# Ledger of designs, part 26: peptides against a protein of PDB entry 4N78

Target 1, 186 residues: chain A of PDB entry 4N78
Amino acid sequence: HFQVICRLLGYQGIAVVMEELLKVVKSLLQGTILQYVKTLMEVMPKICRLPRHEYGSPGILEFFHHQLKDIVEYAELKTVCFQNLREVGNAILFCLLIEQSLSLEEVCDLLHAAPFQNILPRVHVKEGERLDAKMKRLESKYAPLHLVPLIERLGTPQQIAIAREGDLLTKERLCCGLSMFEVILT
Target 2, 155 residues: chain B of PDB entry 4N78
Amino acid sequence: MAELQMLLEEEIPGGRRALFDSYTNLERVADYCENNYIQSADKQRALEETKAYTTQSLASVAYLINTLANNVLQMLDIQASQLRRMESSINHISQTVDIHKEKVARREIGILTTNKNTSRTHKIIAPANLERPVRYIRKPIDYTILDDIGHGVKW

## One batch from the design tools (peptide; made by RFdiffusion4, then SolubleMPNN)

Design b1_p10_2_s2 (from b1_p10_2, 3 letters changed)
Fold by OpenDDE base, seed 5:
Structure b1_p10_2_s2 (fold): chain B 186 residues (1-186), chain C 155 residues (1-155), chain A 10 residues (1-10)
Amino acid sequence: as target 1 above (186 residues)
Amino acid sequence: as target 2 above (155 residues)
Amino acid sequence: PYLPTFEPPP
């Protein structure tokens, strides 16, 4: 699903969606969640001592339940605040998944373009074969597929310019060194 | 352009008119031949004359049709060439626009990105200070990141 | 002789 979304939206659409999500997250954090947190801080017990271990798990649970009774019984916390936190979480997850899917698409594009851009895979050399000789053979094999040099030789000046720009755009991808998710977490 | 104009304005219309005139002439020839045959005392001679006119008229019509057809074909070839040139121009514009749109899109998404910290160390680095969005430094694309992605074609 | 046009009989 995320792959399809990435394909449909493209870079521009993804950017717009992420920007809007960030706005929503900011609004939730600075608005409703902040207000509830402030309220909770006001009603929070000033002194919460760790109960004696001797009370066992049930006793400890009862102790904390009693100390937090007012908070637990605060219905709006469960219905509104926790829901908003879920929304924030979902937004973050969405951004993560979009970035991952986009990265996969970009990698695929790079791989598909590689033979046309003189990007050769590292060939596993079997024992006894010279790496250099094998690489030269590969270079020779794929040389006719190099798009930019081919167009430079056969194309019009306009076509050459477009080919060069296209080549550059194909090479420059987010997956090569950029992260959106890291920005979201900050 | 001059050749196409000549074909469209002079040669093809002229050829069509010639064919139409030929039709009228054929009718006259037919009438003549019929009357000549009826009135002639020498029916054999009249028949031979009719054959001669028939051959001549058919040859003439064939010539006119061939000439007109060739002119039309030439016109179509010229027009096809013009269309190809227009197509090329449109394609160029389209590609230019697409590249521009892509550049804009990349700028928009780029502002939402930061450089990946290559540091392998899982250190939960405390959210360091909002480092200013590191300007997209065109670092040479290290394609080694692709080495681990995809089933390398085992050659 | 292919005459481009044939002349009708008088």
Scores: peptide ipSAE 0.054, ipTM 0.647, DockQ to the pose 0.005
Fold by OpenDDE base, seed 2:
Structure b1_p10_2_s2 (fold): chain B 186 residues (1-186), chain C 155 residues (1-155), chain A 10 residues (1-10)
Amino acid sequence: as target 1 above (186 residues)
Amino acid sequence: as target 2 above (155 residues)
Amino acid sequence: PYLPTFEPPP
């Protein structure tokens, strides 16, 4: 599903969605969540002593439940605050999944374009074969597929310019060194 | 453009008219030859005249058809070439626009990105010494250590 | 050279 979304939205659509999500997250964090956190900090027991181990696990649980009773019973915490936190979480997950899906698509595009851009994969050399000879053979095999040099020889100046720009755009992808998710976490 | 215009406005219509006129003329020639043969005392001479007219007529029609066909083919070739040029121009514009849109989109999304901190994956240098898996001796968590933390300092 | 036109008989 996320792959389809990435394909449909493209870079521009993804950017718009991400920006809007960031705004929503910021609004939630700085608004309602912050207020609830402040309120919770105010009502938190100033002194919450660890109960004696002698009370056992049930007694300790009951103790903490009693100390936090007012917080636990705060209806708005369960409904509004947790809902907002879920929304934030969902937004973060969405951003992560979108970035991952986009990265996969970009990698696929790079792989598909590689034969046309003189990008040769490192071939596993079987024991006994000269790597250099194999690479030269591969280079010769794919040389006719090099799009930019081909167009430079046969194309019009305008076509050459477009081909070069297209080649550059194909090579320069986000997955090569950029992360959106890291920005979101910041 | 001038050549195409001449073909469309003058040569092809003219050729069509010529063919139509030739058709009418052929009918007249046929009638003449038939009558001439019937009325002539010298049948051999009449036959030779008919042969001459037939040959001339066929040659003329063949020429007219060939000329018209060539003109039509030439017209189509010129039009095809024009269409190809237009297509090329449209494609060029389309590609230019697409590239521009892509660049804009990339700039927009780029603002939302940061450089991947190549966290120096500290080569977890596998410590050469395979520290023997320290047998995780589940030391019983002595919870008594927590007993001293919870007793608030009797101020 | 084929004559482009032929004259009909009188």
Scores: peptide ipSAE 0.056, ipTM 0.657, DockQ to the pose 0.005
Fold by OpenDDE base, seed 1:
Structure b1_p10_2_s2 (fold): chain B 186 residues (1-186), chain C 155 residues (1-155), chain A 10 residues (1-10)
Amino acid sequence: as target 1 above (186 residues)
Amino acid sequence: as target 2 above (155 residues)
Amino acid sequence: PYLPTFEPPP
């Protein structure tokens, strides 16, 4: 599903969606969640010491339940705050999955373009074969597929310009050195 | 352009008119030959004259048709070439627009990105002052990401 | 050689 979304939206669509999600997340964090966190901090016991182990697990649980009674009884925490946190979590997860899907699409594009851009795959060298000789053979084999040099030889100046720009755009992908998710986490 | 205009406005219409005129002339020639044959005392001479006119008329019509056909073909070739040029121009514009749109899109998404910390060290030390790249910075592409794709030996 | 035009008889 996310792959389809990435294909449909493209870079611009993804950017718009990500920006809007970031706004929503920011709004939730700075608004309702912050307010609830402040409220929770106010109702938090000033002194919450670890009970003695002698109380056993049930006694310790009762102790903490008593200490946190006001928090547990705060109905809005469950209904609103947790829901908002869930929404934030979902938004973050969505952003992550979109980025991952986009990265996969970009990698696929790079792989598909590689033969046309003089990017050779790593060749499996069998025992006894010289890597250099095999690479040279591959280079020679794929040399006619190098699109930009081909167009530079046969194309019009306009076609050459478009080919070069297209080549550059094909090579420059986010997955090669950029991360959106790191920005989201910041 | 001038050649196409001449073909469309002068040569082809002129050729069509010439053929039409030839039609009327052929009718006159036929009438003449018929009457001449009927009235002539020397039927053999009249027949030879008719053969001569027939040959001349057929040759003339053939020439006119051939000339007109060639002009029409030339016209079509010029028009086809013009259409191809227009197509090429449209394609170029389309590609230019697409590239531009892509660049804009990349700038927009670029503001939402930061450089991947390539440091192999597990500690995501968030460098304190990582200036949020406000602009899509074209950095050298590290294709090492493709190293794990395929059956190749990891070097 | 094709004649471009023919002259009708009188």
Scores: peptide ipSAE 0.057, ipTM 0.648, DockQ to the pose 0.005; fails the geometry check
Fold by OpenDDE base, seed 4:
Structure b1_p10_2_s2 (fold): chain B 186 residues (1-186), chain C 155 residues (1-155), chain A 10 residues (1-10)
Amino acid sequence: as target 1 above (186 residues)
Amino acid sequence: as target 2 above (155 residues)
Amino acid sequence: PYLPTFEPPP
């Protein structure tokens, strides 16, 4: 589904959706969540000492549960704050999945374009074959497919310009060095 | 362009008219040959004349048809070439527009991106002092209480 | 040479 969404939206559509999601997340974080966090900070016990490890995990959990009982029982926290946090989480997950899907599409595009751009895959060399010879053979095999040099030789100036621009756009992908998800986390 | 216009407006219509006129002339020739054969005392001579007219007429028609056909073929070739040029122009425009759209889209999405920080795997320096694992008596945490909260949407 | 046009007999 996310792959289809990525294909349908394209870069522009994805950008718009992510921008809107960021606005929503920002609104949730700066609005209701912030207010609840402030309220929770006020209600938080001022002194909460770590219980002795001797009580074990269950005892420690019970201790904290008791200390935070009033907070946990706060109805608005469960209904509104946790829901908003869930929405934020969903938005983050959505962005992550979109980015992953987009990255996959970009990788596929790069792989498909590679033979036409003189990008040779690292061939797994079996122990007896010379890597250099194999690479040379591959280069020779795909040399006629190099699009930009081909168009530079046979095309009009306009076609050459378009081919160069297209080649550049094809090579420069987000997956090569850019992350949207990191921006979302900031 | 001038050549195509000449073909469309003059040569092909002219050729069609010539064929039509040839048809009319053939009818006249046929009538003449028939009458000449009937009226002639020398039937052999009349027959030879008819053969000559027939050969000439057929040759003429063949020539007219061939000329017209060649003109039509030439017209089609010129039109095909024009269409190819138009297609090339349209493709160029389309590609230019697509590149522009892509650039705009990339700028927009680019604003939402940052350089991938190579996750410096902070070597979690395992604290050297492996505190002897105190025998954690794992009381089974009954996680059934959490079953109601996590509706994991199976995507 | 094939005559492009033939003249009908008079």
Scores: peptide ipSAE 0.056, ipTM 0.659, DockQ to the pose 0.005

Design b1_p10_2_s3 (from b1_p10_2, 3 letters changed)
Fold by OpenDDE base, seed 4:
Structure b1_p10_2_s3 (fold): chain B 186 residues (1-186), chain C 155 residues (1-155), chain A 10 residues (1-10)
Amino acid sequence: as target 1 above (186 residues)
Amino acid sequence: as target 2 above (155 residues)
Amino acid sequence: PFLPVFQPPP
């Protein structure tokens, strides 16, 4: 589903959706969640010491559960604050999945374009084969497919310009070094 | 363009008219040959003349058909070439527009991106000295402070 | 009646 969404929206559509999601998340964080957090901080036990590690994880959990029992049982916290946190979580998850899906699509595009852009696949050399010979063979095999040099040789100036721009756009992908998700987390 | 126009407006219609005229002429020749054969005292000579006219007529028709066919083929070739040129132009425009759209889209999404940073996992350092559990006296929490906090929109 | 003579295309 996310792959289809990525294909349908494209970069522009994804950008718009991500921007809107960021606005929603910001609104939730700066609004209701912030207010609840502030209130919770005020009502939090002033002295909550860590229990001894000897009690184990269950004992420690029970201790904190007991200390925070009144807060956890607060109905509005469960219905509103936790729901908003779930919404934020869902939004973050959505962004992550969109980015992952987009990255997959970009990788596929790069792989498909590679033979046309003088990008040779990493070939596992079997024992006894010379890496250099195999690479040379691959270069020779794909040399006729190099699109930009081909168009530079046979094409009009306009076609050459378009080919170069297209080549650049094809090579430059988000998956190569950019992350949207990291921006969302900040 | 001038050649195509000449083919469409003059040569092909002219060729069609020539074939039609040829048909009419052939009918006249046939009538002539028939009458000549009937009236001629020398039937052999009349037959030879008819054969000659038949051969000439067939040759003429063949010529007219060939000429017309070649003109039609030439017309089609010119039109095909024009269509290819138009297609090339349209493709060029389309590609230019697509590249532009892609650049715009990339600028927009680029604003939402940053360089991939290796997430530094902050090691949660457990405090070395576990403080002895102090008996916690539970104070009642007043939740009325939360009453003024707005209701979240259910999506 | 005059009919043109057929010439094969070159």
Scores: peptide ipSAE 0.057, ipTM 0.651, DockQ to the pose 0.006
Fold by OpenDDE base, seed 5:
Structure b1_p10_2_s3 (fold): chain B 186 residues (1-186), chain C 155 residues (1-155), chain A 10 residues (1-10)
Amino acid sequence: as target 1 above (186 residues)
Amino acid sequence: as target 2 above (155 residues)
Amino acid sequence: PFLPVFQPPP
């Protein structure tokens, strides 16, 4: 699903969606969640002493339950805060999954373009074969597919310019060194 | 442009008119031949004359049709060439627009990105690093990063 | 051969 979304939206659509999600997250964090946190801090017991270990696990639990009764009751009554936190979490996950899907698409594009851009895979040399000879053969095999040199030889000046720009755009992808998710976490 | 205009405005219409006139002339010749045959005392001579006129008429019509056909073909070739040029221009514009749109889109999404920290170090690096404009470090795209991803895409 | 347009006899 995320792959399809990435394909449909493209870079521009993804950017718009992520910007809007960031706005929503900011609004939730600075608005409702912050207000609830402030309220909870006001009702938080100022002194919470550790009960004696002699009360055992049930006694300790009961003690904390009693001390936090107002908070628990408040949290139970106002499920909105947890819902908002869930929404924030979902937004973050969505951004992560979109970025991952986009990265995969970009990698696929790079792989598909590689033969046309003189980008050769590192060939595993079997024992006894000279790497240089194999690479030369590969280069020779794919040399006719090099798009930019081909267009430079046969194309109009306008076509050459477009081909060069297209080549550059194809090579420059987010997956090569950029992360959106890191920006969201900060 | 001048050649196409001559074809469209003069040669092809002229050829069509010539064919139409030829039709009218053929009818007159036919009438003449019929009357000549009826009135002639020498039927054999009249028949031979009719044959001659028929042959000449057919040859003339064939010539007119051929000339007109060639002119139409030439016109179509010129128009096809013009269409190809127009197509090329449209394609160029389309590609230029697409590249521009892509650049804009990339700028927009780029605002939402930061450089991947290659440092494995767990250090919560304080956000102190000012958004230095991501110098497009033309790092040679180390495609070796792609080596690990290739195994997972079960198509 | 420029086949003249057949002119009917007058």
Scores: peptide ipSAE 0.046, ipTM 0.648, DockQ to the pose 0.005
Fold by OpenDDE base, seed 2:
Structure b1_p10_2_s3 (fold): chain B 186 residues (1-186), chain C 155 residues (1-155), chain A 10 residues (1-10)
Amino acid sequence: as target 1 above (186 residues)
Amino acid sequence: as target 2 above (155 residues)
Amino acid sequence: PFLPVFQPPP
């Protein structure tokens, strides 16, 4: 699903969605969640000592339940605050999954374009074969497919310019050195 | 442009008219030859004249058809070339616009990105000395250190 | 070769 979304939205659509999600998350964090956190901090018992181990696990649980009874019974915490936290969590997950999906698409594009851009895969050399000889053979094999040099030889000046720009855009992808998710986490 | 216009407005219509006129003329020639043969005392001469007219007529029609066909083909070739040039121009514009849109989109999304912290993967310099896997001796967690924290019952 | 347009005999 996320792959389809990435394909449909493209860079422009993804940017718009991410910006809006960031706004929503910021609004939730600075607004409702912050208010609840402040309220909870005020109501939080100042001194919550560990109960004696003699009370056993049930007794300890009951102790903490009693100490936090007012917090647990706060109806708005369960309904509004937790819902907002879920929304924030979902937004973060969405951003992560979108970035991952986009990265996969970009990698696929790079792989598909590689033969046309003089990018040769690292060939696993079987034991006993000269790496250099194989690489030269591969270079020779793919040389006719190099798009930019081909167009530079056969194309019009306008076509050459477009080919160069297209080549650059194909090579320069976000997955090569940029992260959106890291920005979201900061 | 001038050549195409000449073909469309003058040569092809002119050729069509000439062919039509030739058809009418051929019918007249046929009638003439038939009558001449019937009325002539010298049938051999009349036959030879008919043969001459037939040959000339066929050659003339063939020429007119060939000329017209060549003009039509030339017209089509010129039009095809014009269409190809237009297509090329449209494609160029389309590609230019697409590239521009992509650049704009990339700038916008780029604002939302940061450089991947290349965590200096500290080359885990494999310590040359394969420190013998120190047998993870699970030291039993001594929980007695927590006995002084809280109301621990000294048994 | 330019073949003249056939003109019928008068």
Scores: peptide ipSAE 0.060, ipTM 0.651, DockQ to the pose 0.005
Fold by OpenDDE base, seed 1:
Structure b1_p10_2_s3 (fold): chain B 186 residues (1-186), chain C 155 residues (1-155), chain A 10 residues (1-10)
Amino acid sequence: as target 1 above (186 residues)
Amino acid sequence: as target 2 above (155 residues)
Amino acid sequence: PFLPVFQPPP
């Protein structure tokens, strides 16, 4: 599903969605969640000491339940605050999954473009075969597929320019060194 | 353009008119030959004259048809070439627009990206100047990311 | 050779 979304939206659409999600997250964090956190901090017991181990697990639980009674009884925390936190979590998760899916799509594009860009796959060297010989053979095999040199030889100046730009755009992908998710986390 | 215009406005219409006129002329020649044969005392001579006119008429028509056909073909070739040029121009514009759109899109998404910190150090170094359009670091694409894709041996 | 446009005899 995320792959389809990435394909449908493209870079532009993904950027727009990510920006809007970031706005929503920011709004939730700075608004409702912040208010609830402040309220919770106000109702938190000033002194919460660890009960003695002598109370046993049930006693300790009861102790903490009593200490946190006001928080537990705060109905709005459960209904609104947790929902908002869930929304934030979902938004973050969505961003992560979109980035991952986009990265996969970009990798696929790079793989598909590689033969046309003089990018040779790493060849398995069988025992006894020289890597250099295999690489030379591959180079020779794919040499006619090098699109930019081919167009430079046969194309118009405009076609050459477009081919070069296209080649550059194909090579320059986010997955090669950029992360959106790291920005989201900041 | 001038050649195409000449073909469309002068040569082809002229050729068509010439063929039409030739049709009329052929009828006249036929009538003449018939009458000449009937009225001539020397039927053999009249027949030979008719043969000569027939040959000439056929040759003339053939020439006119050939000329017209060649002009039409030339016209079509010029038009086809113009269409190809137009198509090429449209394609060029389309590709240019697409590249531009892609660049814009990449800039927009780029501002939402930061360099992958390969350094194990947890310090999310917020890029200091968020305001600068994150220039795609033209770093050599580390295709090692592709190593896990496909049946290739992980080196 | 340009074949002359045949002109009918008068």
Scores: peptide ipSAE 0.069, ipTM 0.649, DockQ to the pose 0.005

